# Ledger of designs, part 37: peptides against a protein of PDB entry 6UG1

Target 1, 304 residues: chain A of PDB entry 6UG1
Amino acid sequence: SNEERKRRKYFHMLYLVCLMVHGFIRNEWINSKRLSRKLSNLVPEKVFELLHPQKDEELPLRSTRKLLDGLKKCMELWQKHWKITKKYDNVGLYMRTWKEIEMSANNKRKFKTLKRSDFLRAVSKGHGDPDISVQGFVAMLRACNVNARLIMSCQPPDFTNMKIDTSLNGNNAYKDMVKYPIFWCEVWDKFSKKWITVDPVNLKTIEQVRLHSKLAPKGVACCERNMLRYVIAYDRKYGCRDVTRRYAQWMNSKVRKRRITKDDFGEKWFRKVITALHHRKRTKIDDYEDQYFFQRDESEGIPD
Target 2, 301 residues: chain A of PDB entry 6UG1 as posed
Amino acid sequence: SNEERKRRKYFHMLYLVCLMVHGFIRNEWINSKRLSRKLSNLVPEKVFELLHPQKDEELPLRSTRKLLDGLKKCMELWQKHWKITKKYDNEGLYMRTWKEIEMSANNKRKFKTLKRSDFLRAVSKGHGDPDISVQGFVAMLRACNVNARLIMSCQPPDFTNMKIDTSLNAYKDMVKYPIFWCEVWDKFSKKWITVDPVNLKTIEQVRLHSKLAPKGVACCERNMLRYVIAYDRKYGCRDVTRRYAQWMNSKVRKRRITKDDFGEKWFRKVITALHHRKRTKIDDYEDQYFFRRDESEGIPD

## One batch from the design tools (peptide; made by RFdiffusion4, then SolubleMPNN)

Design b1_p11_6_s2 (from b1_p11_6, 6 letters changed)
Fold by OpenDDE base, seed 1:
Structure b1_p11_6_s2 (fold): chain B 304 residues (1-304), chain A 11 residues (1-11)
Amino acid sequence: as target 1 above (304 residues)
Amino acid sequence: SIEELIKKLLE
């Protein structure tokens, strides 16, 4: 019905706000001064120097290569620190079906909300789920004065899916779900004027994204619980930015159709949500990023 | 309504 379409749209909007607020709160927690002091001790001086290379005036690419090598060594150090990777409880922050949402409303499942103290202890000990591990890695880079962002791929229920039964029956559902991350890191390269993508936990990869990322879900089974629609970046100064354009190859033709921003009402509403979560002034880094997104929109073209 | 709640969360 038209009523059920409206209900699913508004429930998607509410769920998206809750996810974006969750990302904001986790970004505040990883700025903990107590955590920063502990995590800085994991990074030797030689690795710190690689994270902060001098500008090579002859070949700026040499400075970028040092930064990339420093980030690789930080990923290796992080793997040594992280002792226990817990499985997600159920589906974690991956996308739920409409049926799962309705069934969960009827079941008074007490979601155990992780407290800030428990999170800080989990990161400090190296014991937790993959999301806690990625968030801790971002905290370690920030402890080393690196301009690192927490990235969250928000997975609200698909309001474009009007099927009554959306149950996902599959024995490999968990493996397919966790094949691609929900959380990752971006690091600002001051030499190339670009964000570097870092997945320290899942794919264990570093990328300089041009047209596509390895972190973008591929294949039907993986996309059922992880649809690239809302990739939100949280910086150390409480900035909040939509960076979906970086990771979406087909933003205009495919991704936009599954976003609330497909219409003017949804675009204006989503801008209000971003503005409410964006607690810093604009910088030259935002100008370089917006220029990159503009060039990516021009290169994709208008969908036929 | 859910709409009123969403508005109130954005005010």
Scores: peptide ipSAE 0.029, ipTM 0.726, DockQ to the pose 0.163
Fold by OpenDDE base, seed 4:
Structure b1_p11_6_s2 (fold): chain B 304 residues (1-304), chain A 11 residues (1-11)
Amino acid sequence: as target 1 above (304 residues)
Amino acid sequence: SIEELIKKLLE
């Protein structure tokens, strides 16, 4: 019905705001001075120097290579720190079906909200789910004065799915779900004027995204609970930016159709949400990023 | 508060 379509759209909007606020809160928690002091001690001086290379004026790529090597060593150090990777409770922050939402409305399951103190303890001990691990890795890089962003792929229920029953029949549903991350890191490369993508936990990869990312979900089964639609970046200065364009090859032709921003009302509303979560002034880094997104939009073209 | 922010964004 038209009413069910409206209900699903509004529920998607509410759920998206709750996810984006969750990302904002986690981004605040990883700025903890107590956690920063502890995590900086995991990074030896030689690795710190690689994270902060001098600018090579002849070949800026040499400086980028040092930074990439420093980030690789940080991933290795992080794996040594992290002792226990817990499975997600149910689906974690992956996408729920409409049926699961309706069934959950009847079950007042008290979501055990992880307190700030418990989060800081989990990161500090190296015990937690993959999301806590990624968030802790971003905290370690920030402790080393690296301009690292927390990235969150927000997974609200698919308001474009009008099926009544959206039950997932797969025996390997958990493995397919966790094949791609929900949280990762970006690091600013001041030499190339680009964001470097870092997944320290799931795929254990570092990439300089050109047209597509390895972190973008591929295959039907993986996309059932992880649809690339809202990739939100949270920086150390409480900036909030939509970076979906980086990770979406087909933003205009495919991804936009699955977003609230497919219409003018949704675009204006989503811009208000981003603005409300963006607590810093614009910088030259934002200009370089917007220029990159513009070039990617021109290169994709406008779908006919 | 976060609740006030959510409320303001849904109005």
Scores: peptide ipSAE 0.033, ipTM 0.761, DockQ to the pose 0.782
Fold by OpenDDE base, seed 5:
Structure b1_p11_6_s2 (fold): chain B 304 residues (1-304), chain A 11 residues (1-11)
Amino acid sequence: as target 1 above (304 residues)
Amino acid sequence: SIEELIKKLLE
């Protein structure tokens, strides 16, 4: 019905706000001074120097290469620190079906929210799910004074799916769900004036994204619980930015159609949500990023 | 309504 379409749209909006607020809270917890002091001790001086290379005036690419080597060594150090990767409880923050949402509304299961103290202990011990691990990695880089962002791929239920029964065929293996991450890191390269993508946990990759990322879900089975629609960046100064354009090859033709921002009302609403979560002034880094997004929009073109 | 809840979360 038209009513069910409206209901699913509003529920998607509510769920998206809850996810974005969750990302904001986790980003605040990452800024813990107590955690920072513990995690800085994991990074030896030689690796710290690679994270903070001098500007090579002859060849700025040499400075970027040192930063990339420092980030690679940080991923190796993080893997040694992380002792136990727990499976997600159920589907974690991956996308739920409409049927799963309806069934969950009937089940008064008190979801035990992870407290800040439990999160800080989990990161310090190296014991937790992949999301806690990525968040801890961002905390370690911030402890080393690196301009690292927490990235969250928000997975609200698909309001474009109007099927009554949205049950996944029972064999949607946990393996297909976790094939691509929900959380990752970005690091600012002051030499190239670009964000470097870092997945320290899932794919264990470092990318300088130009047109597409390896972190973008591919294949039907993977996209059932992980649709690239809302990639939100949380920085160390409580900035909040939509960075979906970096990771979406087909933003205009495919991704926009599955976002609340497909219409003017949704665009204005989503801009209000971003503004409410954005607690810093604009910087030259934001100008370089917006210029990159503009060039990506021009290069994709408008879908016919 | 869900709409009122969304408004209240954005205020």
Scores: peptide ipSAE 0.027, ipTM 0.728, DockQ to the pose 0.166
Fold by OpenDDE base, seed 3:
Structure b1_p11_6_s2 (fold): chain B 304 residues (1-304), chain A 11 residues (1-11)
Amino acid sequence: as target 1 above (304 residues)
Amino acid sequence: SIEELIKKLLE
């Protein structure tokens, strides 16, 4: 019905706000001074120097290469620190079906909200789910004075799916779900004036995204619980930015149709949510990023 | 309504 379509749209909006607020809170927890002091000790001086290369005036690419090598070594150090990767409870923050939402409303399942103290302990011990691990990696880079963002791919239920039963095929559902991350890192390269993408946990990859990312879900089974629609960046100064354009090859033709921002009402609403979560002034880094997004929109074209 | 709740969450 038209009513059910409206209901699913509004529930998607509510769920999206809750996810974006969750990302904001986790970003605040990452900024813990106590955690920062512990995690800085994981990074040797030689690796710290690679994270902070001098500007090569002749070939700025040499400075970027040092930073990339420093980030690679940080991923290796993080793997040594992280002892236990827990499975997600149920589907974690991956996308739920409408049926699962309806069934969960009836089940008073005690959502064990992880307290800040428990999160800090989990990161410090190297014990937790992949999301906690990525968040801890961002904390380690921030402890080394690296301009690292926490990236969250928000997975609200698909309001464009009007099927009543969206039963997912069971056998490999967890493996297909976790094939691509929900959380990752971006690092500012001051030499190239670009964000570097870092997945320290899942794909264990470092990318300079041009047209597409390896972190973008591919294949039907992986996209059932992980649809790239809302990639939100949380920086060390409590900035909040939509960075979906970086990771979406087909933003205008495919991704926009699955977003609340497909209409003017949804765009204005989503802009209000971003503004409410953005607690810093604009910087030259935001100008370079917006210029990159503009060039990516021009290169994709407007779908006819 | 859910719409009013979403508006209030943004005010």
Scores: peptide ipSAE 0.028, ipTM 0.726, DockQ to the pose 0.157

Design b1_p11_6_s3 (from b1_p11_6, 6 letters changed)
Fold by OpenDDE base, seed 4:
Structure b1_p11_6_s3 (fold): chain B 304 residues (1-304), chain A 11 residues (1-11)
Amino acid sequence: as target 1 above (304 residues)
Amino acid sequence: DVEELIKKLLE
C-alpha cells in the first residue's frame, strides 16, 4: 500500500538518524585522553616516525610510501594488542529485514547499551566485537597525532523493498554477513591530498581508492545485510561528512536509488542531519575531498 | 544531548 511505503520511508529515516548518532557518540568516546595515553604506548618511535614522514619535495610519493608502511605496522601492532574478537550479538549493526523489525517491536529485548566505561575497558584490554576493535584502532592512530577518521557504513532497513515477507533465505550464514566491514578507518595523506582507506580488522587491507574499494560489498548474499548507501566519516574534531561517493562506483546510477536522497525532500532532510552532526569549521581538506567527489561524479556521468 | 538532537532532526 501507499501507507506501508510511507511507513517504511519514515522508519528508514528514524533508523538512519539513530545509526548516525551512534557513530557520533563512538567517535567522541575514542577521543578519550585516558585511552589515548594508553594506546600511544603501543606504537614504537620508529613507527611513529613513519606515520610523520618529512615531505619529499622531489618525489612526494616517497612520503606517502612511508606513511603507508607506518599504517601497515600499526595494523600489525593492533593485531598483537587485540586478544579476543567477539561475535556480534545477532546481526550487530548490519541491516535487518522488515520482518525482523516487526518481530523485534513485539520483543522488548533490552539492548545492552555498552557504557562509555565498558567501551574504554574493552579497547584497553583488546576484548570486543570487530566494531569496537576498529574504533580502538582509530583511537590509537589519533593518539599518535594521525588525522584518522572513523568510517561507518549505516545499514537502515531498505525502504525500497516493498515485499511483505523479507525473510532472508535461511542459508545466509554469519560468514556472508561479516564478509565486509561496517566500520573502518580513513587516514589523511597530506602529501597526495587524499584519504587512505584502512580496514585493520576484517579484510586487513590498506588502499588508496580510485574508482572502487575492496570494502564495497559484492555478491547477493553479502548485500542482503550490507548495502553500501550511507558511508559517514567522523573526524577527530567532530566533523561529519558523507563519503559514500568514494566507495560507490555507481553512485548516480545505482546507489542514489536506494538512498533517502533520491528526491529533493530526502536530500534536504539528509543535509540537515549531516549539518547537525558536523561540529567544526570547513578546512582545505574538505575542499580537496569535495573536488575529488566532483571529479568522480563527472567521470560516472548522469544516468540516462 | 543525543535525545535533543534526535528531536530536532525529526521535527
Scores: peptide ipSAE 0.032, ipTM 0.763, DockQ to the pose 0.697
Fold by OpenDDE base, seed 5:
Structure b1_p11_6_s3 (fold): chain B 304 residues (1-304), chain A 11 residues (1-11)
Amino acid sequence: as target 1 above (304 residues)
Amino acid sequence: DVEELIKKLLE
């Protein structure tokens, strides 16, 4: 019905706000001074120097290579720190079906919210789910004065799915769900004027994304609980930016159709949400990023 | 406050 379409759109919007606020809160928690002091001790001086290379005036690419080597060594140090990767409780922050949402509304399950103290303890011990691990990795880089962003791929229920029964066939293994991450890191390269993508936990990869990322979900089974639609970046100064364009190959042709921003009302609303979560002034880094997004939009073209 | 922000975004 038209009513069910409106209901699903509204619930998608509400769920998206809750996810984006969750990302904001986690981004605040990883700025903990107590956690920062503890995590900086995991990074030896030689690795710190690689994270902060001098500018090579002859070949700026040499400075970028040092930064990439420093980030690789930080990933190795993080793997040594992280002792226990817990499975998600149920589906974690991956996408739920409409049937799962309806069934959960009937079940007054007290969701045990992770407290800030428990999060800081989990990161400090190296015991937690993959999301806590990624968030802790961002905290370690920030403890080393690296301009690292927390990236969140927000997975609200698909308001474009109008099927009554949206049950996943029981064979959608936990393995297919967790094949691609929901959280990752970006690091600012001051030499190339680009964001470097870092997945320290899932794919264990470092990328200089040009046209597409390995972090973008591929295949039907993986896309059932992880649709690339809302990739939100949270920086150390409480900036909030939509960075979906970096990771979406087909933003205009495919991704936009599954976003609330497909219409003018949804675009204006989503801009208000981003603005409300963005607590810093614009910088030259934002100008370079917007220029990159513009070039990516021109290169994709408008779908015929 | 994040709770105030949620309230303002739901208004």
Scores: peptide ipSAE 0.032, ipTM 0.761, DockQ to the pose 0.562
Fold by OpenDDE base, seed 2:
Structure b1_p11_6_s3 (fold): chain B 304 residues (1-304), chain A 11 residues (1-11)
Amino acid sequence: as target 1 above (304 residues)
Amino acid sequence: DVEELIKKLLE
């Protein structure tokens, strides 16, 4: 019905806000001074120097290469620190079906919210799910004074799916679900004036995204629980930015149709949400990023 | 408060 369509749209909006607020809170927790002091000790001086290369005036690319090598070494150090990767409870923060939502509303499952103290202990010990691990990696880079963002791919239920029963084929669902991350890292490259994408945990990859990312879910099975729609960046200064354009090859033609921002009402509403979570002034880094997004929009063109 | 923030974002 039209009423069910409205209900699903509103529930999607509410769920998206809850996810974005969750990302904001986790971003605050990883700014813990106590955690920072512990995690800085994991990074040797030689690796710290690679993270902070001098500007090569002859070839700025040499400085970027040093930064990339430093980030690679940080991923290796992080793997040594991380002792236990827990499986997600159920689907974690991956996308739920409408049926699963309805069933979960009937089942008063007390979601045990992880407390800040438990999170900080989990990161410090290297014991937790992949999301906690990525968040801890961002905390380690921030402890080394790296301009690292926490990236969250928000997975609200698909309000464009009007099917009542989307039974997901059960057996391979977890493997396909966790094939691509929900959380990752971005690091500012001051030399190239670009964000470097870092997945320290899942794909264990570093990339300089131009047109497409390795972190973008591919294939029907992977997209059932991980649909690239809302990639939100949380910086160390409590900035909040929509960075979906970086990771979406087909933002205008495909991704926009699955977002609340497909219409003017949804765009205005989503801007209000971003603005409420954005607690810093604009910087030249935001100008370079917006210029890159503009160029990507022009290069994609308007969908016919 | 997260609840107050959610409330403000839904207004």
Scores: peptide ipSAE 0.033, ipTM 0.766, DockQ to the pose 0.737
Fold by OpenDDE base, seed 1:
Structure b1_p11_6_s3 (fold): chain B 304 residues (1-304), chain A 11 residues (1-11)
Amino acid sequence: as target 1 above (304 residues)
Amino acid sequence: DVEELIKKLLE
């Protein structure tokens, strides 16, 4: 019905706000001065120097290579720190079906919300789920004065899916779900004027995204619970930015159709949500990023 | 109304 379509659209919007606020709160928690002091001790001076290379005036690419080597060593140090990777409780922050949402409303399951103190303890001990691990890695880089962003791929229920039963019954459902991350890191490269993508936990990869990312979910089974639609970046100064364009190869042709921003009402609403979560002034870094997104939109073209 | 709740969350 038209009513069910409206209900699913509004529930998607509410769920998206809750996810984006969750990302904001986790970004505040990883800025903890107590956590920063503890995590800085994991990074030796030689690795710190690689994270802060001098500008090579002859070949700026040499400075980028040092930064990339420093980030690789930080991933290795993080793997040594992290002792226990817990499985997610149920589906974690991956996408739920409409049936799962309806069934969960009937079951008064007390969601055990992780407290700030428990999060800081988990990161400090190296014991937690993959999301806590990625968030802790971002905290470690920030402790080393690296301009690192927390990235969140927000997974609200698919309001474009009007099927009544969307049950995902499959023996490999968990493996397919966790194949791609929900949280990762971006690091600003001041030499190339680009964001470097870092997945320290899942794929254990560093990439300089040009046209496509390794972190973008591929295949039907993986996309059932991880649909790339809302990739939100949270910086150390409480900036909030939509960076979906970086990771979406087909933003205009495919991704936009599954976003609330497909119409003018949804675009205006989503801009209000981003503005409410963006607590810093614009910088030259935002100008370089917007220029990159513009070039990516021009290169994709308008879908026929 | 979910719309009113969403408006209140954005005010």
Scores: peptide ipSAE 0.028, ipTM 0.728, DockQ to the pose 0.163

Design b1_p11_6_s4 (from b1_p11_6, 6 letters changed)
Fold by OpenDDE base, seed 1:
Structure b1_p11_6_s4 (fold): chain B 304 residues (1-304), chain A 11 residues (1-11)
Amino acid sequence: as target 1 above (304 residues)
Amino acid sequence: SVEKLIKELLE
């Protein structure tokens, strides 16, 4: 019905706000001065120097290579720190079906909300789920004065899916779900004027994304619980930005159709949500990023 | 309404 379509759209919007606020709160927690002091001790001086290379005036690419080598060594140090990777409880922050949402409303399952103290303890001990591990890695880079962003792929229920039964039956559902991350890191390269993508936990990869990312979910089974629609970046200064354009090859033709921003009402509403979560002034880094997104929109073109 | 709640969360 038209009523059920409206209900699913509004529930998607509410769920998206809750996810984006969750990302904001986790970004505040990883700025903990107590955590920063502990995590800086994991990075030896030689690795710190690689994270902060001098500008090579002859070949700026040499400075970018040093930064990439520093980030690779930080991933290796992080793997040594992280002792226990817990499985997600149920589906974690991956996408739920409409049936799962309706069933969960009837079941008074007390979601154990992780407290800030428990999060800081988990990161400090190296014991937690993959999301806590990625968030801790971002905290370690920030402790080394690296301009690192927490990236969150927000997975609200698909309001474009009007099927009554949306149950996902499959024995490999968990493996397919966790094949691609929900959280990752971006690091600002001041030499190339670009964001470097870092997945320290899942794929253990570093990328300089041009047209596509390895972190973008591929295949039907993986996309059932991880649809790339809302990739939100949280920086160390409480900036909030939509960076979906970086990771979406087909933003205009495919991704936009599954976003609330497909219409003017949804675009205006989503801009209000971003503005409410964006607690810093604009910088030249935002100008370089917006220029890159503009070039990516021009190169994709308007879908026929 | 859910719309009013979403509006109140963003104001």
Scores: peptide ipSAE 0.027, ipTM 0.715, DockQ to the pose 0.159
Fold by OpenDDE base, seed 5:
Structure b1_p11_6_s4 (fold): chain B 304 residues (1-304), chain A 11 residues (1-11)
Amino acid sequence: as target 1 above (304 residues)
Amino acid sequence: SVEKLIKELLE
């Protein structure tokens, strides 16, 4: 019905705000001074120097290569620190079906929210789910004074799916779900004036994204619980930015149709949510990023 | 309003 379409759109908006607020709170927790002091001790001086290379004036690419080597060594150090990767409880922050939402509303199961103290203990011990692990990795880079962002791929229920029963059948549903990450890291390269993508946990990859990322879900089964629509960046100064354009190859043709921002009302609303979560002034880094997004929009074109 | 809900979630 038209009413059910309105209900699903509203519930998608509410769920998206809750996810974006969750990302904001986790971004505050990883700024903990107590955690920072513990995690800085995991990074040897030689690796710290690679994270902070001098500007090579002859060949700026040499400085970028040192930073990339430093980030690779940080991923190796993080794997040694992380002792226990827990499975997600149910589907974690991956996308739920409409049926799962309705069934969960009937079940008064108090979701036990992880407390800040328990999160800090989990990161410090190296015991937790993949999301806690990525968040801890961002905290370690921030402890080394690296301009690292926490990236969250927000997975609200698909308001474009009007089917009543999308029973996700099958034993492989968890493997397909966790094939691509929900959380990752971005690091600012001051030499190339670009964000470097880092997945320390899932794919264990470092990328300089130009047109597409390996972190973008591919295939029907993977897209059932992980649909790239809202990739939100949280920086160390409590900035909040939509960075979906970096990871979406087909932003205008495919991704936009599945976002609340498909219409002017949704665009204005989503801009208000971003503005409410953005607690810093604009910087030259934001100008370089917006120029990159503009060039990506021009190169994709307007879908016919 | 969605604005009231955002405020209630951010407070």
Scores: peptide ipSAE 0.027, ipTM 0.725, DockQ to the pose 0.210
Fold by OpenDDE base, seed 3:
Structure b1_p11_6_s4 (fold): chain B 304 residues (1-304), chain A 11 residues (1-11)
Amino acid sequence: as target 1 above (304 residues)
Amino acid sequence: SVEKLIKELLE
């Protein structure tokens, strides 16, 4: 019905705000001074120097290569620190079906809200789910004075799916779900004026995204619980930015149709959400990023 | 608060 379509759109909006606020709170927690002091000790001086290379005036690419090598070594150090990767409770922050939402409304499942103290302990011990691990990796880079962002792929229920039964095929559901991350890292390269994408936990990859990312979900089974729609960046100064354009090859033709921002009302609403979570002034880094997004929109073209 | 933000965004 038209009423059920309105209800699903409204519930998608509410769920999206809750996810974006969760990302904001986790970004605040990883700025803990106590955690920063502990995690800085994991990074040897030689690796710190690679993270902060001198500017090569002859070939700026040499400085970028040093930074990339430093980030690779940080991923290796992080793997040594992290002792236990826990499975997600149920589906974690991956996308739920409408049936699962309706059934969960009846079941008062006490979502065990992880307290800030428990999170800081989990990161310090190297024990937790993949999301806690990625968040801890961002905290380690920030402890080394690296301009690292926490990236969150927000997975609200699909308001474009009007099926009553959205049951998923059970057998490999968890493996297919966790094939691609929900959280990752971006690092600012001051030499190339670009963000470097880092997945330290899931795919264990570093990339300079051009037209497509390795982190973008591919295949029907993986996209059932992980649809790239809302990729939100949280920086060390409490900036909040929509970076979906970086990771979406087909932003205009495919991704926009599955976002609340497909209409003017949804665009204005989503801009209010971003503005409310953005607690810093604009910088030259934001100008370089917006220029990159503009070039990506021009290169995709307007869908006919 | 998060509740105030949710209220302002859902009104």
Scores: peptide ipSAE 0.033, ipTM 0.764, DockQ to the pose 0.773
Fold by OpenDDE base, seed 2:
Structure b1_p11_6_s4 (fold): chain B 304 residues (1-304), chain A 11 residues (1-11)
Amino acid sequence: as target 1 above (304 residues)
Amino acid sequence: SVEKLIKELLE
């Protein structure tokens, strides 16, 4: 019905806000001074120097290479620190079906909210799910004064799916679900004027994304619970930015159709949500990023 | 309820 379509759209919007607020809260928690002091001790001086290379005036690419090497070594150090990767309870923050949402509404499951203290302990001990691990990695880079963002791929239920009973085929569901991350890191490269993508936990990869990322879900099974629609960046200064354009090859032709921002009402609403979560002034880094997104929109073209 | 889902998302 038209009412069910409206209900699913509204529920998608509410769910998206809750996910974005969750990302904001986790971004605040990883700014913990107590955690920062502990995690800075994991990074030896030689690796810290690679994270903060001098500007090579002859070849800025040499400075970027040092930063990339420093980030690689930080990923290796993080793997040594992280002792226990827990599986997600159920589907974690991956996308739920409409049926799962209806069933969960009926189930009086006592969800156990992870307290800030428990999170900080989990990161400090190296015990937690992949999301906690990525968040801890961002905290370690921030402890080393690296301009690292927490990236969250928000997975609200698909309001464009009007099927009631999309039972996901159960058996391979977890492996396909966790094949691509929900959380990752971006690091500002001051030399190239670009964000470097870092997945320290899942794919264990570092990318300089031009047109497409390895972190973008590929294949039907992986996209069932992980649809690239809302990639939100949370910086150390409580900035909140939509960075979906970086990771979406087909933003205009494909991704936009699955977003609330497909219409002017949804665009204006989503901008209000971003603005409410954005607690810093604009910077030259935002100008370089917006210029890159503009060039990517022009290069994709307007879908016919 | 939506509140349970909000709690689950804020966990």
Scores: peptide ipSAE 0.031, ipTM 0.750, DockQ to the pose 0.081

